# Peptides against a protein of PDB entry 3HTU: the designs that were tried, part 18

Target 1, 75 residues: chain A of PDB entry 3HTU
Amino acid sequence: RRPEEWGKLIYQWVSRSGQNNSVFTLYELTNGEDTEDEEFHGLDEATLLRALQALQQEHKAEIITVSDGRGVKFF

## One batch from the design tools (peptide; made by RFdiffusion4, then SolubleMPNN)

Design b1_p12_5_s3 (from b1_p12_5, 10 letters changed)
Fold by OpenDDE base, seed 1:
Structure b1_p12_5_s3 (fold): chain B 75 residues (1-75), chain A 12 residues (1-12)
Amino acid sequence: as target 1 above (75 residues)
Amino acid sequence: LEELLKKIKEKA
């Protein structure tokens, strides 16, 4: 899958899962319990980042970088 | 993870 295809799958999950909070760390998005049944579970961080960057271009996500990690806010 | 999430949410 291309990054934008992964992005689509991720955003579909976010939109349909009814999450209480739209902010995730990159780790919990691909390694957390909430996404264990999703196709993107276990996705490598580099590909995940590219997927999220694709969503960011569509104004559907904002990648957040802090001193010791990264996360994402979905819109 | 919780601490990282806290930092991210504060910046978001």
Scores: peptide ipSAE 0.316, ipTM 0.824, DockQ to the pose 0.821
Fold by OpenDDE base, seed 3:
Structure b1_p12_5_s3 (fold): chain B 75 residues (1-75), chain A 12 residues (1-12)
Amino acid sequence: as target 1 above (75 residues)
Amino acid sequence: LEELLKKIKEKA
């Protein structure tokens, strides 16, 4: 899958799951319990980042970088 | 991860 395709799958999950909080760390998005049954669970962080960057271009997400790690806010 | 999540959510 291309990064854009992964982004689509991720955003579909965000939209359909009705999450109360739309902010995630990159780690919990692919390694957390909430996404264990999703195809993108276990996705490498490099590919995940590219997928989220694609969503960011569409104004569907904002990647947040702090000194200790990275996260994402979905819109 | 809780500390990191807190920092990210505060920045968002």
Scores: peptide ipSAE 0.316, ipTM 0.825, DockQ to the pose 0.802
Fold by OpenDDE base, seed 5:
Structure b1_p12_5_s3 (fold): chain B 75 residues (1-75), chain A 12 residues (1-12)
Amino acid sequence: as target 1 above (75 residues)
Amino acid sequence: LEELLKKIKEKA
């Protein structure tokens, strides 16, 4: 899958699970309990970041960077 | 994870 395709899957989950306006660390998005049954669970962080960047370009997400990690807010 | 999440949510 292309990053854009992963982004679509991720945002579909965000929408159908009611996670719009929620904030995640990149880790919990792919390794956390809430996404255990999703296709993108276990996705490598590099690909995840590219997927989220695609969503950010569409104004569906905002990548957040702090001193010791990164996360994302979905809209 | 908890501390990182807190920092991210505070910035968001």
Scores: peptide ipSAE 0.327, ipTM 0.829, DockQ to the pose 0.904
Fold by OpenDDE base, seed 4:
Structure b1_p12_5_s3 (fold): chain B 75 residues (1-75), chain A 12 residues (1-12)
Amino acid sequence: as target 1 above (75 residues)
Amino acid sequence: LEELLKKIKEKA
């Protein structure tokens, strides 16, 4: 899958799952309990980042960088 | 992880 395709899958999950909190660390998005049943679970961080960057270009996500790591806010 | 999440949410 291309990064854009992964982004689509991720955002579909976000949109349909009714998340109360739309902010995630990159780790919990692909390794957390909430996404265990999703195809993107276990996705490597590099590919995940590219997927989220694609979503960011579409104004569907914002990648958040802090000193200790990265996360994402979905819109 | 918890501390990281807190920092991210504060920045968001």
Scores: peptide ipSAE 0.329, ipTM 0.830, DockQ to the pose 0.855

Design b1_p12_5_s4 (from b1_p12_5, 10 letters changed)
Fold by OpenDDE base, seed 4:
Structure b1_p12_5_s4 (fold): chain B 75 residues (1-75), chain A 12 residues (1-12)
Amino acid sequence: as target 1 above (75 residues)
Amino acid sequence: MKELLEKIKQKA
């Protein structure tokens, strides 16, 4: 899958899962319990980042960088 | 990781 395709899958999950909090660390998005049943679970962080960057271009997500790591906010 | 999440939420 291309990064854009992964981004689509991720955003579909976000949109349909009814998340009360749309902020995630990159790790919990692909390794957390909430996404265990999703196709993107276990996705490597490098590919995940590219997927999220694609979503960011569409104004559907914002990648957040702090000193200790990165996360994402979905819109 | 919990601390990281809080930092991210604060910046968001």
Scores: peptide ipSAE 0.417, ipTM 0.874, DockQ to the pose 0.853
Fold by OpenDDE base, seed 5:
Structure b1_p12_5_s4 (fold): chain B 75 residues (1-75), chain A 12 residues (1-12)
Amino acid sequence: as target 1 above (75 residues)
Amino acid sequence: MKELLEKIKQKA
């Protein structure tokens, strides 16, 4: 899958799931309990980042960088 | 991860 395709799958999950907060660490998106049954679970962080960057271009996500790592906010 | 998540949420 291309990063854009992964982005679509991720955003579809975000949209169909009832998340209280649309903010995630990159780690929990691919390694967390909430996404254990999703196709993108276990996705390498590099590919994940590219997928999120694709979503960011579409104004569907915002990648957040802090001193200890990165996360993302979905819109 | 908890601390990182909080930092991200605060910045978001």
Scores: peptide ipSAE 0.433, ipTM 0.880, DockQ to the pose 0.859
Fold by OpenDDE base, seed 1:
Structure b1_p12_5_s4 (fold): chain B 75 residues (1-75), chain A 12 residues (1-12)
Amino acid sequence: as target 1 above (75 residues)
Amino acid sequence: MKELLEKIKQKA
């Protein structure tokens, strides 16, 4: 899958899952319990980042970088 | 992990 295809799958999950909070760490998106049944579970961080960057271009996500890691806010 | 999440939320 291309990054934008992964991005689509991720955003579909975010949209349909009814999450109370739209902010995630990158780790919990691909390694957390909430996404164990999703195709993007276990996705490498580099590919995940590219996927999120694709969503960011569509104004559907904002990648957040702090000193200790990265996360994402979905819109 | 929770601590990182809090930092992210603060910046979001």
Scores: peptide ipSAE 0.422, ipTM 0.875, DockQ to the pose 0.839
Fold by OpenDDE base, seed 3:
Structure b1_p12_5_s4 (fold): chain B 75 residues (1-75), chain A 12 residues (1-12)
Amino acid sequence: as target 1 above (75 residues)
Amino acid sequence: MKELLEKIKQKA
């Protein structure tokens, strides 16, 4: 899958599960309990970041960078 | 990861 395809799957989960306006660490998205049954669980962080960047271009997400790591807010 | 999450939420 291409990063933008992963982005689509991720955002579909966000929408279906009612996680819009929620904030996650990148780790939580791919390693957390809430996404254990999702196809993108276990996705490498580099690919995840590219997927989220695609969503960010569509104004569906905002990647948040702090000194200790990164997260994302979905809209 | 809770500390990181809080920092992220504060910036969001």
Scores: peptide ipSAE 0.410, ipTM 0.872, DockQ to the pose 0.892

Design b1_p12_6_s1 (from b1_p12_6, 4 letters changed)
Fold by OpenDDE base, seed 5:
Structure b1_p12_6_s1 (fold): chain B 75 residues (1-75), chain A 12 residues (1-12)
Amino acid sequence: as target 1 above (75 residues)
Amino acid sequence: SELLEKAKEAAE
């Protein structure tokens, strides 16, 4: 799958599970309990980041990058 | 991250 395709799957989960306006660390998104049953669980962080960047371009997410961590807010 | 933690709290 392309990053954009992963982004679509991720945002579909966000929308269908009511996680809009939620904040995740990147680790939580791919390794957490909430996404354990999703196709993108276990996705490598590099691909995840590209997927989220695609969503960010569509104003569906905002990547949060600070010195001691990274996360994402979904809209 | 302290900022991330605050952001998560605000989103809850």
Scores: peptide ipSAE 0.123, ipTM 0.731, DockQ to the pose 0.312
Fold by OpenDDE base, seed 3:
Formats: C-alpha cells, sequence, structure tokens
Structure b1_p12_6_s1 (fold): chain B 75 residues (1-75), chain A 12 residues (1-12)
C-alpha cells in the first residue's frame, strides 16, 4: 500500500470509531490497544508518518513534533 | 512530552 492508502484506512478508523478531534502519539496508533484489530497495527513508523503527512495535506490531521516525541491530532 | 500530554488532555 502507498502512504496515501494507509492514510485513508487510518482516517476511516478514526471516523468510524469516533476518534475525531483526538490526539495520539505515533506509537499509540500502531502499537496501542485501541487499534489491535486494525490493518495498520504494527505499521512501521516511517510509513505511518508519510501516511499522516498525506492526511495533513487534506486538513484531516495535524502532526505534532516536539523535541521529545511526536503525535497527531485528527479532525 | 509536556506539549503532547497537554494537547491530549485538551482534546478529551
Amino acid sequence: as target 1 above (75 residues)
Amino acid sequence: SELLEKAKEAAE
């Protein structure tokens, strides 16, 4: 799958599960309990970041990058 | 991070 395709799957989960306006660390999205049954669980962080960047271009997410961690807010 | 924790709390 391309990063854009992963982004689509991730955002579909966000919408269907009612997680819009929620904030996640990148680790929580791919390794957390809430996404254990999702296809993107276990996705490598590099690919995840590119997927989220695609969503950010569509104004569906905002990546939060700080000195000691990274996260994402979904809209 | 403090910023991430603050952002998560504000989103709840």
Scores: peptide ipSAE 0.121, ipTM 0.729, DockQ to the pose 0.314
Fold by OpenDDE base, seed 1:
Structure b1_p12_6_s1 (fold): chain B 75 residues (1-75), chain A 12 residues (1-12)
Amino acid sequence: as target 1 above (75 residues)
Amino acid sequence: SELLEKAKEAAE
């Protein structure tokens, strides 16, 4: 799958699941309990980042980069 | 991280 395709799957999950908290760490998305049954669970972080960058271009997400970690806010 | 947790808290 291309990063854009992964981004689509991730955003579909975010939208359909109706998360109370729209901010995730990158680790939570691919290694968290809430995504265990999703196709993108276990996705490598490098590919995940590219997927999120694709979503960011569409204004569907904002990647949060801080000194001690990274996360993402979905819109 | 502290900032990420703060961001998550604000989103709740």
Scores: peptide ipSAE 0.127, ipTM 0.732, DockQ to the pose 0.333
Fold by OpenDDE base, seed 2:
Structure b1_p12_6_s1 (fold): chain B 75 residues (1-75), chain A 12 residues (1-12)
Amino acid sequence: as target 1 above (75 residues)
Amino acid sequence: SELLEKAKEAAE
C-alpha cells in the first residue's frame, strides 16, 4: 500500500470509531489497544508518518511535532 | 510528553 492508501484506512477507522478530534501519539495509533484489530496496527513509523502527512494535506489531520515527542490530531 | 498529554486532554 502507498502512504496515501494507509492514510485512507486510518481515517476510515477514525471516522467509523468516532475518533474525530482525538489526539494520538504515533505509538498509540499503531501499537495501542484501540487499533489492535485494524490493518494498520503494527505499521512502521516511517510509513505511518507519510500516511499522516497525506491526510494533513487534505486537512484531515494535524501532525504535532514538538521537542518532547510527536502525535497527530484527527479532524 | 507533557505537551501531547495536554493536547489529548483538550481534545477529549
Scores: peptide ipSAE 0.126, ipTM 0.731, DockQ to the pose 0.331

Design b1_p12_6_s2 (from b1_p12_6, 5 letters changed)
Fold by OpenDDE base, seed 1:
Structure b1_p12_6_s2 (fold): chain B 75 residues (1-75), chain A 12 residues (1-12)
Amino acid sequence: as target 1 above (75 residues)
Amino acid sequence: SELLEKAKEAAK
C-alpha cells in the first residue's frame, strides 16, 4: 500500500470509531489496544509518518512535535 | 503518557 492508502485507512478508523480524543501518539496508532484489529496495526513508524503527512496535506490531520516525541491531531 | 499529555496540550 502507498502512504496515501494507509492514510485513508487510518482516517476511516478515526472517523468511524468516534474517538473521545482526537490526539494520539504515533505509537498508540500502530501499537495501541484500540487499533489491534485494524490493518494498520503494526505499521512501521516511517510509513505511518508518510501516511499522516498525506492526511496533513488534506487538512485532515496535524502532526505534533514535542520535545520527547511526536503525535497527531485528527480533524 | 507524558508525551500524550504534551501533545494534547499542544493541540488545544
Scores: peptide ipSAE 0.159, ipTM 0.743, DockQ to the pose 0.838
Fold by OpenDDE base, seed 3:
Structure b1_p12_6_s2 (fold): chain B 75 residues (1-75), chain A 12 residues (1-12)
Amino acid sequence: as target 1 above (75 residues)
Amino acid sequence: SELLEKAKEAAK
């Protein structure tokens, strides 16, 4: 899958699970309990970041960078 | 986590 295809799957989960306007660490998205049954669980962080960047271009997410890590807010 | 708290505050 291309990064934008992963982004589509991730955002579909966000929408159908009611996680819009929620904030996640990148680790939580791919390693957390809430996404254990999703296809993108276990996705490498580099590919995840590119997927989220694709969503950010569509104004569906905002990547948050802080001194000790990264997160994402979904809209 | 500290990261999550910072991210949540930044996202407000």
Scores: peptide ipSAE 0.155, ipTM 0.741, DockQ to the pose 0.870
Fold by OpenDDE base, seed 4:
Structure b1_p12_6_s2 (fold): chain B 75 residues (1-75), chain A 12 residues (1-12)
Amino acid sequence: as target 1 above (75 residues)
Amino acid sequence: SELLEKAKEAAK
């Protein structure tokens, strides 16, 4: 899958599960309990980041980068 | 990820 395709799957989960406006660490998205049954669970962080960057271009997410980690807010 | 947790709370 292309990063954009992963982004689509991730945002579909966000929308159908009512997680719009929620904030996650990148780890929580791919390793957390809430996404255990999703296709993107276990996705490598590099590909995840590219997927989220695609969503960010569409104004559907905002990547949060701080000195000790990264997260994302979905809209 | 202390600072990230703070960012999460602020972003909610």
Scores: peptide ipSAE 0.152, ipTM 0.730, DockQ to the pose 0.484
Fold by OpenDDE base, seed 5:
Structure b1_p12_6_s2 (fold): chain B 75 residues (1-75), chain A 12 residues (1-12)
Amino acid sequence: as target 1 above (75 residues)
Amino acid sequence: SELLEKAKEAAK
């Protein structure tokens, strides 16, 4: 899958599960309990980041980068 | 991450 395709799957989960306006660390998104049953669970962080960047271009997410970690807010 | 945790709280 292309990053944009992963982004679509991720945002579909966000929308269908009611996680809009939720904030995740990148680790939580791919390794956490909330996404354990999703296809993108276990996705490598590099691909995840590109997927989220695609969503960010569509104003569906905002990547949060701080000195000791990264996360994402979904809209 | 303390800073990221704060960011999560602020984003609520």
Scores: peptide ipSAE 0.147, ipTM 0.728, DockQ to the pose 0.479

Design b1_p12_6_s3 (from b1_p12_6, 6 letters changed)
Fold by OpenDDE base, seed 5:
Structure b1_p12_6_s3 (fold): chain B 75 residues (1-75), chain A 12 residues (1-12)
Amino acid sequence: as target 1 above (75 residues)
Amino acid sequence: SELLKKAKEAAK
């Protein structure tokens, strides 16, 4: 899958599971309990980041990057 | 991250 395709799957989960406006660390999104049953669980962080960047271009997510961590807010 | 922590709390 291309990053934008992963982004679509991720945002579909966000929308269908009611996680809009939720904030995740990147680790939580791919390794956490909330996404354990999703296809993108276990996705490598590099691909995840590109997927989220695609969503950010569509104003569906905002990537949060600070010195001691990264996360994402979904809209 | 303190910022992430705050962001997560604000999103509740």
Scores: peptide ipSAE 0.170, ipTM 0.747, DockQ to the pose 0.313
Fold by OpenDDE base, seed 4:
Structure b1_p12_6_s3 (fold): chain B 75 residues (1-75), chain A 12 residues (1-12)
Amino acid sequence: as target 1 above (75 residues)
Amino acid sequence: SELLKKAKEAAK
């Protein structure tokens, strides 16, 4: 899958599960309990970041980058 | 992360 395809799957989960406007660490998205049954669970962080960047271009997410971690807010 | 923590709290 391409990063934008992963982004689509991730955002579909966000929308269908009512997680819009929620904030996740990158780790929570791919390793958390809430996404255990999703195809993107276990996705490597590099690919995840590219997927989220694609969503960010569509104004569906905002990546939060701080000195000691990263996260994402979905819209 | 302090900022990330703040962001999560603000999004509640």
Scores: peptide ipSAE 0.168, ipTM 0.746, DockQ to the pose 0.390
Fold by OpenDDE base, seed 3:
Structure b1_p12_6_s3 (fold): chain B 75 residues (1-75), chain A 12 residues (1-12)
Amino acid sequence: as target 1 above (75 residues)
Amino acid sequence: SELLKKAKEAAK
């Protein structure tokens, strides 16, 4: 899958699970309990970041970079 | 985590 295809799957989960306007660490998205049954669980962080960047271009997410890690807010 | 706390505050 291309990064934008992963982004589509991730955002579909966000929408149908009611996680819009919530914030995740990148680790929580791919390693957390809430996404254990999703296809993108276990996705490498580099590919995840590119997927989220694609969503950010569509104004569906905002990547948050802090001194000790990264997160994402979904809209 | 402290990261998540900071990220959530920044996202408000």
Scores: peptide ipSAE 0.172, ipTM 0.756, DockQ to the pose 0.839
Fold by OpenDDE base, seed 1:
Structure b1_p12_6_s3 (fold): chain B 75 residues (1-75), chain A 12 residues (1-12)
Amino acid sequence: as target 1 above (75 residues)
Amino acid sequence: SELLKKAKEAAK
């Protein structure tokens, strides 16, 4: 799958699941309990980042960089 | 985690 395709799958999950919080660490998206049954679970972080960058271009997400890691806010 | 807390704070 292309990064854009992964981005689509991720955003579909975010939208359909109706998360109380729209902010995740990158680790939570691919290694968290809430995504265990998703196709993108276990996705390498490099590919995940590219997927999120694709979503960011569409204004569907914003990648957050903090001193001790990265997260993402979905819109 | 501290990262999550910080990220959520930054996203407000």
Scores: peptide ipSAE 0.175, ipTM 0.756, DockQ to the pose 0.838

Design b1_p12_6_s4 (from b1_p12_6, 4 letters changed)
Fold by OpenDDE base, seed 5:
Structure b1_p12_6_s4 (fold): chain B 75 residues (1-75), chain A 12 residues (1-12)
Amino acid sequence: as target 1 above (75 residues)
Amino acid sequence: SELLEKAKKAAE
């Protein structure tokens, strides 16, 4: 899958599970309990980041990058 | 991250 395709799957989960406006660390999104049953669980962080960047271009997410961690807010 | 923690708390 392309990053944009992963982004679509991730945002579909966000929308269908009612996680809009939720904030995740990147680790939580791919390794956490909330996404354990999703196809993108276990996705490598590099691909995840590109997927989220695609969503960010569509104003569906905002990537939060600070010195001691990264996360994402979904809209 | 303090920023991430704040952001997560605000989203709850």
Scores: peptide ipSAE 0.139, ipTM 0.738, DockQ to the pose 0.306
Fold by OpenDDE base, seed 3:
Structure b1_p12_6_s4 (fold): chain B 75 residues (1-75), chain A 12 residues (1-12)
Amino acid sequence: as target 1 above (75 residues)
Amino acid sequence: SELLEKAKKAAE
């Protein structure tokens, strides 16, 4: 899958599960309990970041970078 | 985590 395709799957989960306007660490999205049954669980962080960047271009997410890690807010 | 708290604060 291309990063854009991963982004689509991730955002579909966000929408269907009611996680819009929620904030996640990148680790929580791919390694957390809430996404254990999703296809993107276990996705490498590099690919995840590119997927989220695609969503950010569509104004569906905002990547948050802080000194001790990264997160994302979904809209 | 500290990261999550910072991220949530930044997202407000």
Scores: peptide ipSAE 0.147, ipTM 0.739, DockQ to the pose 0.830
Fold by OpenDDE base, seed 4:
Structure b1_p12_6_s4 (fold): chain B 75 residues (1-75), chain A 12 residues (1-12)
Amino acid sequence: as target 1 above (75 residues)
Amino acid sequence: SELLEKAKKAAE
């Protein structure tokens, strides 16, 4: 899958599960219990980041980068 | 991850 395709799947989960306006660490998205049954669970961080960047271009997410980690807010 | 948690809170 292309990063944009992963982004679509991720955002579909966000929307369907009512997680809009929620904030996640990147780890929580791909390793957390809430996404355990999703196709993107276990996705490598590099691909995840590119997927989220695609969503960010569409104003569907905002990547949060701080000195000790990264997260994302979905809209 | 203290700073990240703070950032999460601020973003909510």
Scores: peptide ipSAE 0.145, ipTM 0.730, DockQ to the pose 0.498
Fold by OpenDDE base, seed 1:
Structure b1_p12_6_s4 (fold): chain B 75 residues (1-75), chain A 12 residues (1-12)
Amino acid sequence: as target 1 above (75 residues)
Amino acid sequence: SELLEKAKKAAE
């Protein structure tokens, strides 16, 4: 799958599960309990980041980068 | 991180 395709799957989960306007660490998205049954669970962080960057271009997410970690807010 | 936790709290 392309990063954009992963982004679509991730955002579909966000929308269907009612997680819009929520903030996640990148680890929570791919390793957390809430996404265990999702296809993107276990996705490598590099590909995840590219997927989220695609969503960010569509104004569906904002990547949060701080000195000691990264996260994402979905809209 | 503290900032991420703050951001999560604000979103809840």
Scores: peptide ipSAE 0.144, ipTM 0.737, DockQ to the pose 0.327

Design b1_p12_7_s1 (from b1_p12_7, 8 letters changed)
Fold by OpenDDE base, seed 2:
Structure b1_p12_7_s1 (fold): chain B 75 residues (1-75), chain A 12 residues (1-12)
Amino acid sequence: as target 1 above (75 residues)
Amino acid sequence: MEELLEKIKEKA
């Protein structure tokens, strides 16, 4: 899958899951308990980042960078 | 991990 395809799958999950909190660390998106049943679970971080960047271009997500890591906010 | 999440939420 291309990054934008992964992005679509990720955003689809976010939209359908009814999450109370739309902010995630990159780690919990692919390694967390909440996404264990998703196709993108286990996705390498590099590809994940590219996927999120694709979503960011569509204004569906915002990658948040802090001093010791990254996360994402979905819209 | 929770600390990172909190930092991210603060910026969000």
Scores: peptide ipSAE 0.389, ipTM 0.859, DockQ to the pose 0.845
Fold by OpenDDE base, seed 3:
Structure b1_p12_7_s1 (fold): chain B 75 residues (1-75), chain A 12 residues (1-12)
Amino acid sequence: as target 1 above (75 residues)
Amino acid sequence: MEELLEKIKEKA
C-alpha cells in the first residue's frame, strides 16, 4: 500500500470509531490497544508519518511535534 | 508515553 492508501484506512477507522477530534501519539496509533484489530496496527513509523502527512494535506489531521516526540490530531 | 501524550494534548 502507498502512504496515501494507509492514510485512507486510518481515517476510515477514525471516522467510523468516533475518534475525530482525538489526539494520539504515533505509538498509540499503531501499537495501542484501540487499534489492535486494524490493518494498520504495527505499521512502521516512517510509513505512518507519510500517511499522516497525506491526511494533513487534506486538512484531516495535524501532526504535532514536541520536544519528546510526535503525535497527531484528527479532525 | 502518557507524559508525551499530555504534552501533545497541551499543544493541540
Scores: peptide ipSAE 0.363, ipTM 0.850, DockQ to the pose 0.948
Fold by OpenDDE base, seed 1:
Structure b1_p12_7_s1 (fold): chain B 75 residues (1-75), chain A 12 residues (1-12)
Amino acid sequence: as target 1 above (75 residues)
Amino acid sequence: MEELLEKIKEKA
């Protein structure tokens, strides 16, 4: 899958899952319990980042960088 | 991991 295809799958999950909070760490998206049944579970961080960057271009996500890591806010 | 999430939320 291309990054934008992964992005679509991720955003679909976010939209359908009814999450109380739209902010995630990159780790929990691909390694957390909440996504164990999703196709993007276990996705490498580099590909995940590219996927999120694709969503960011569509104004559907904002990648957040802090000193100790990265996360994402979905819109 | 929880601490990282808090930092991200603060910046979001």
Scores: peptide ipSAE 0.371, ipTM 0.853, DockQ to the pose 0.873
Fold by OpenDDE base, seed 4:
Structure b1_p12_7_s1 (fold): chain B 75 residues (1-75), chain A 12 residues (1-12)
Amino acid sequence: as target 1 above (75 residues)
Amino acid sequence: MEELLEKIKEKA
């Protein structure tokens, strides 16, 4: 899958899962319990980042960088 | 990691 395709899958999950909190660390998005049944679970961080960057271009996500790591806010 | 999430939420 291309990064854009992964981004689509991720955003579909976000949109349909009824998440109360749309902010995630990159780790919990692909390694957390909430996404265990999703195709993107276990996705490597490098590919995940590219997927999220694609979503960011569409104004569907914002990648957040702090000193200790990165996360994402979905819109 | 939980601390990281809080930092991210604060910045978001």
Scores: peptide ipSAE 0.375, ipTM 0.854, DockQ to the pose 0.879

Design b1_p12_7_s2 (from b1_p12_7, 8 letters changed)
Fold by OpenDDE base, seed 2:
Structure b1_p12_7_s2 (fold): chain B 75 residues (1-75), chain A 12 residues (1-12)
Amino acid sequence: as target 1 above (75 residues)
Amino acid sequence: MEELLKKIKEKA
């Protein structure tokens, strides 16, 4: 899958899962308990980042960078 | 990990 395709799957999950919190660390998106049943679980971080960047271009997500890591906010 | 999440939420 291309990054934008992964992005679509990720955003689809976010939209359908009814999450009360739309902020995630990159780690919990692909390694967390909440996404264990998703196709993108286990996705390498490099590809994940590219996927999120694709979503960011569509204004569906914002990658948040802090001193010791990254996360994402979905819209 | 939770600390990172807190930082991210604060910035979000």
Scores: peptide ipSAE 0.412, ipTM 0.870, DockQ to the pose 0.851
Fold by OpenDDE base, seed 3:
Structure b1_p12_7_s2 (fold): chain B 75 residues (1-75), chain A 12 residues (1-12)
Amino acid sequence: as target 1 above (75 residues)
Amino acid sequence: MEELLKKIKEKA
């Protein structure tokens, strides 16, 4: 799958599970309990970041960077 | 990780 395709799957989960407006660390999104049954669980961080960047271009997500790491807010 | 999440939420 291409990064943008992963982004689509991730956002579909966000929308269907009512996680819009929620904030996650990148780790939680791919390694957390809430996404254990999702296809993108276990996705490498590099690909995840590209997927989220695709969503960000569509104004569906905002990647948040702090000194200790990164997270994402979905809209 | 929770500390990181806190920082992220504060910036969000």
Scores: peptide ipSAE 0.392, ipTM 0.863, DockQ to the pose 0.946
Fold by OpenDDE base, seed 4:
Structure b1_p12_7_s2 (fold): chain B 75 residues (1-75), chain A 12 residues (1-12)
Amino acid sequence: as target 1 above (75 residues)
Amino acid sequence: MEELLKKIKEKA
């Protein structure tokens, strides 16, 4: 899958899962319990980042960088 | 990791 395709899958999950909190660390998005049944679970962080960057271009996500790591806010 | 999440949420 291309990064854009991964981004689509991720955003579909976000949009349909009824998440009360749309902010994630990159780790919990692909390694957390909430996404265990999703195709993107276990996705490597490098590919995940590219997927999220694609979503960011569409104004569907914002990648958040702090000193200790990165996360994402979905819109 | 919990600390990281807190920092991210604060910045978001």
Scores: peptide ipSAE 0.402, ipTM 0.866, DockQ to the pose 0.882
Fold by OpenDDE base, seed 1:
Structure b1_p12_7_s2 (fold): chain B 75 residues (1-75), chain A 12 residues (1-12)
Amino acid sequence: as target 1 above (75 residues)
Amino acid sequence: MEELLKKIKEKA
């Protein structure tokens, strides 16, 4: 899958899952319990980042960088 | 991980 295809799958999950909070760490998206049944579970961080960057271009996500790591806010 | 999430939420 291309990064934008992964992005689509991720955003679909976010939209359908009814999450109380739209902010995630990159780790919990691909390694957390909440996404164990999703196709993007276990996705490498580099590909995940590219996927999120694709969503960011569509104004559907904002990648957040802090000193200790990265996360994402979905819109 | 929880601390990281806290920092991210604060910046979001």
Scores: peptide ipSAE 0.405, ipTM 0.867, DockQ to the pose 0.875

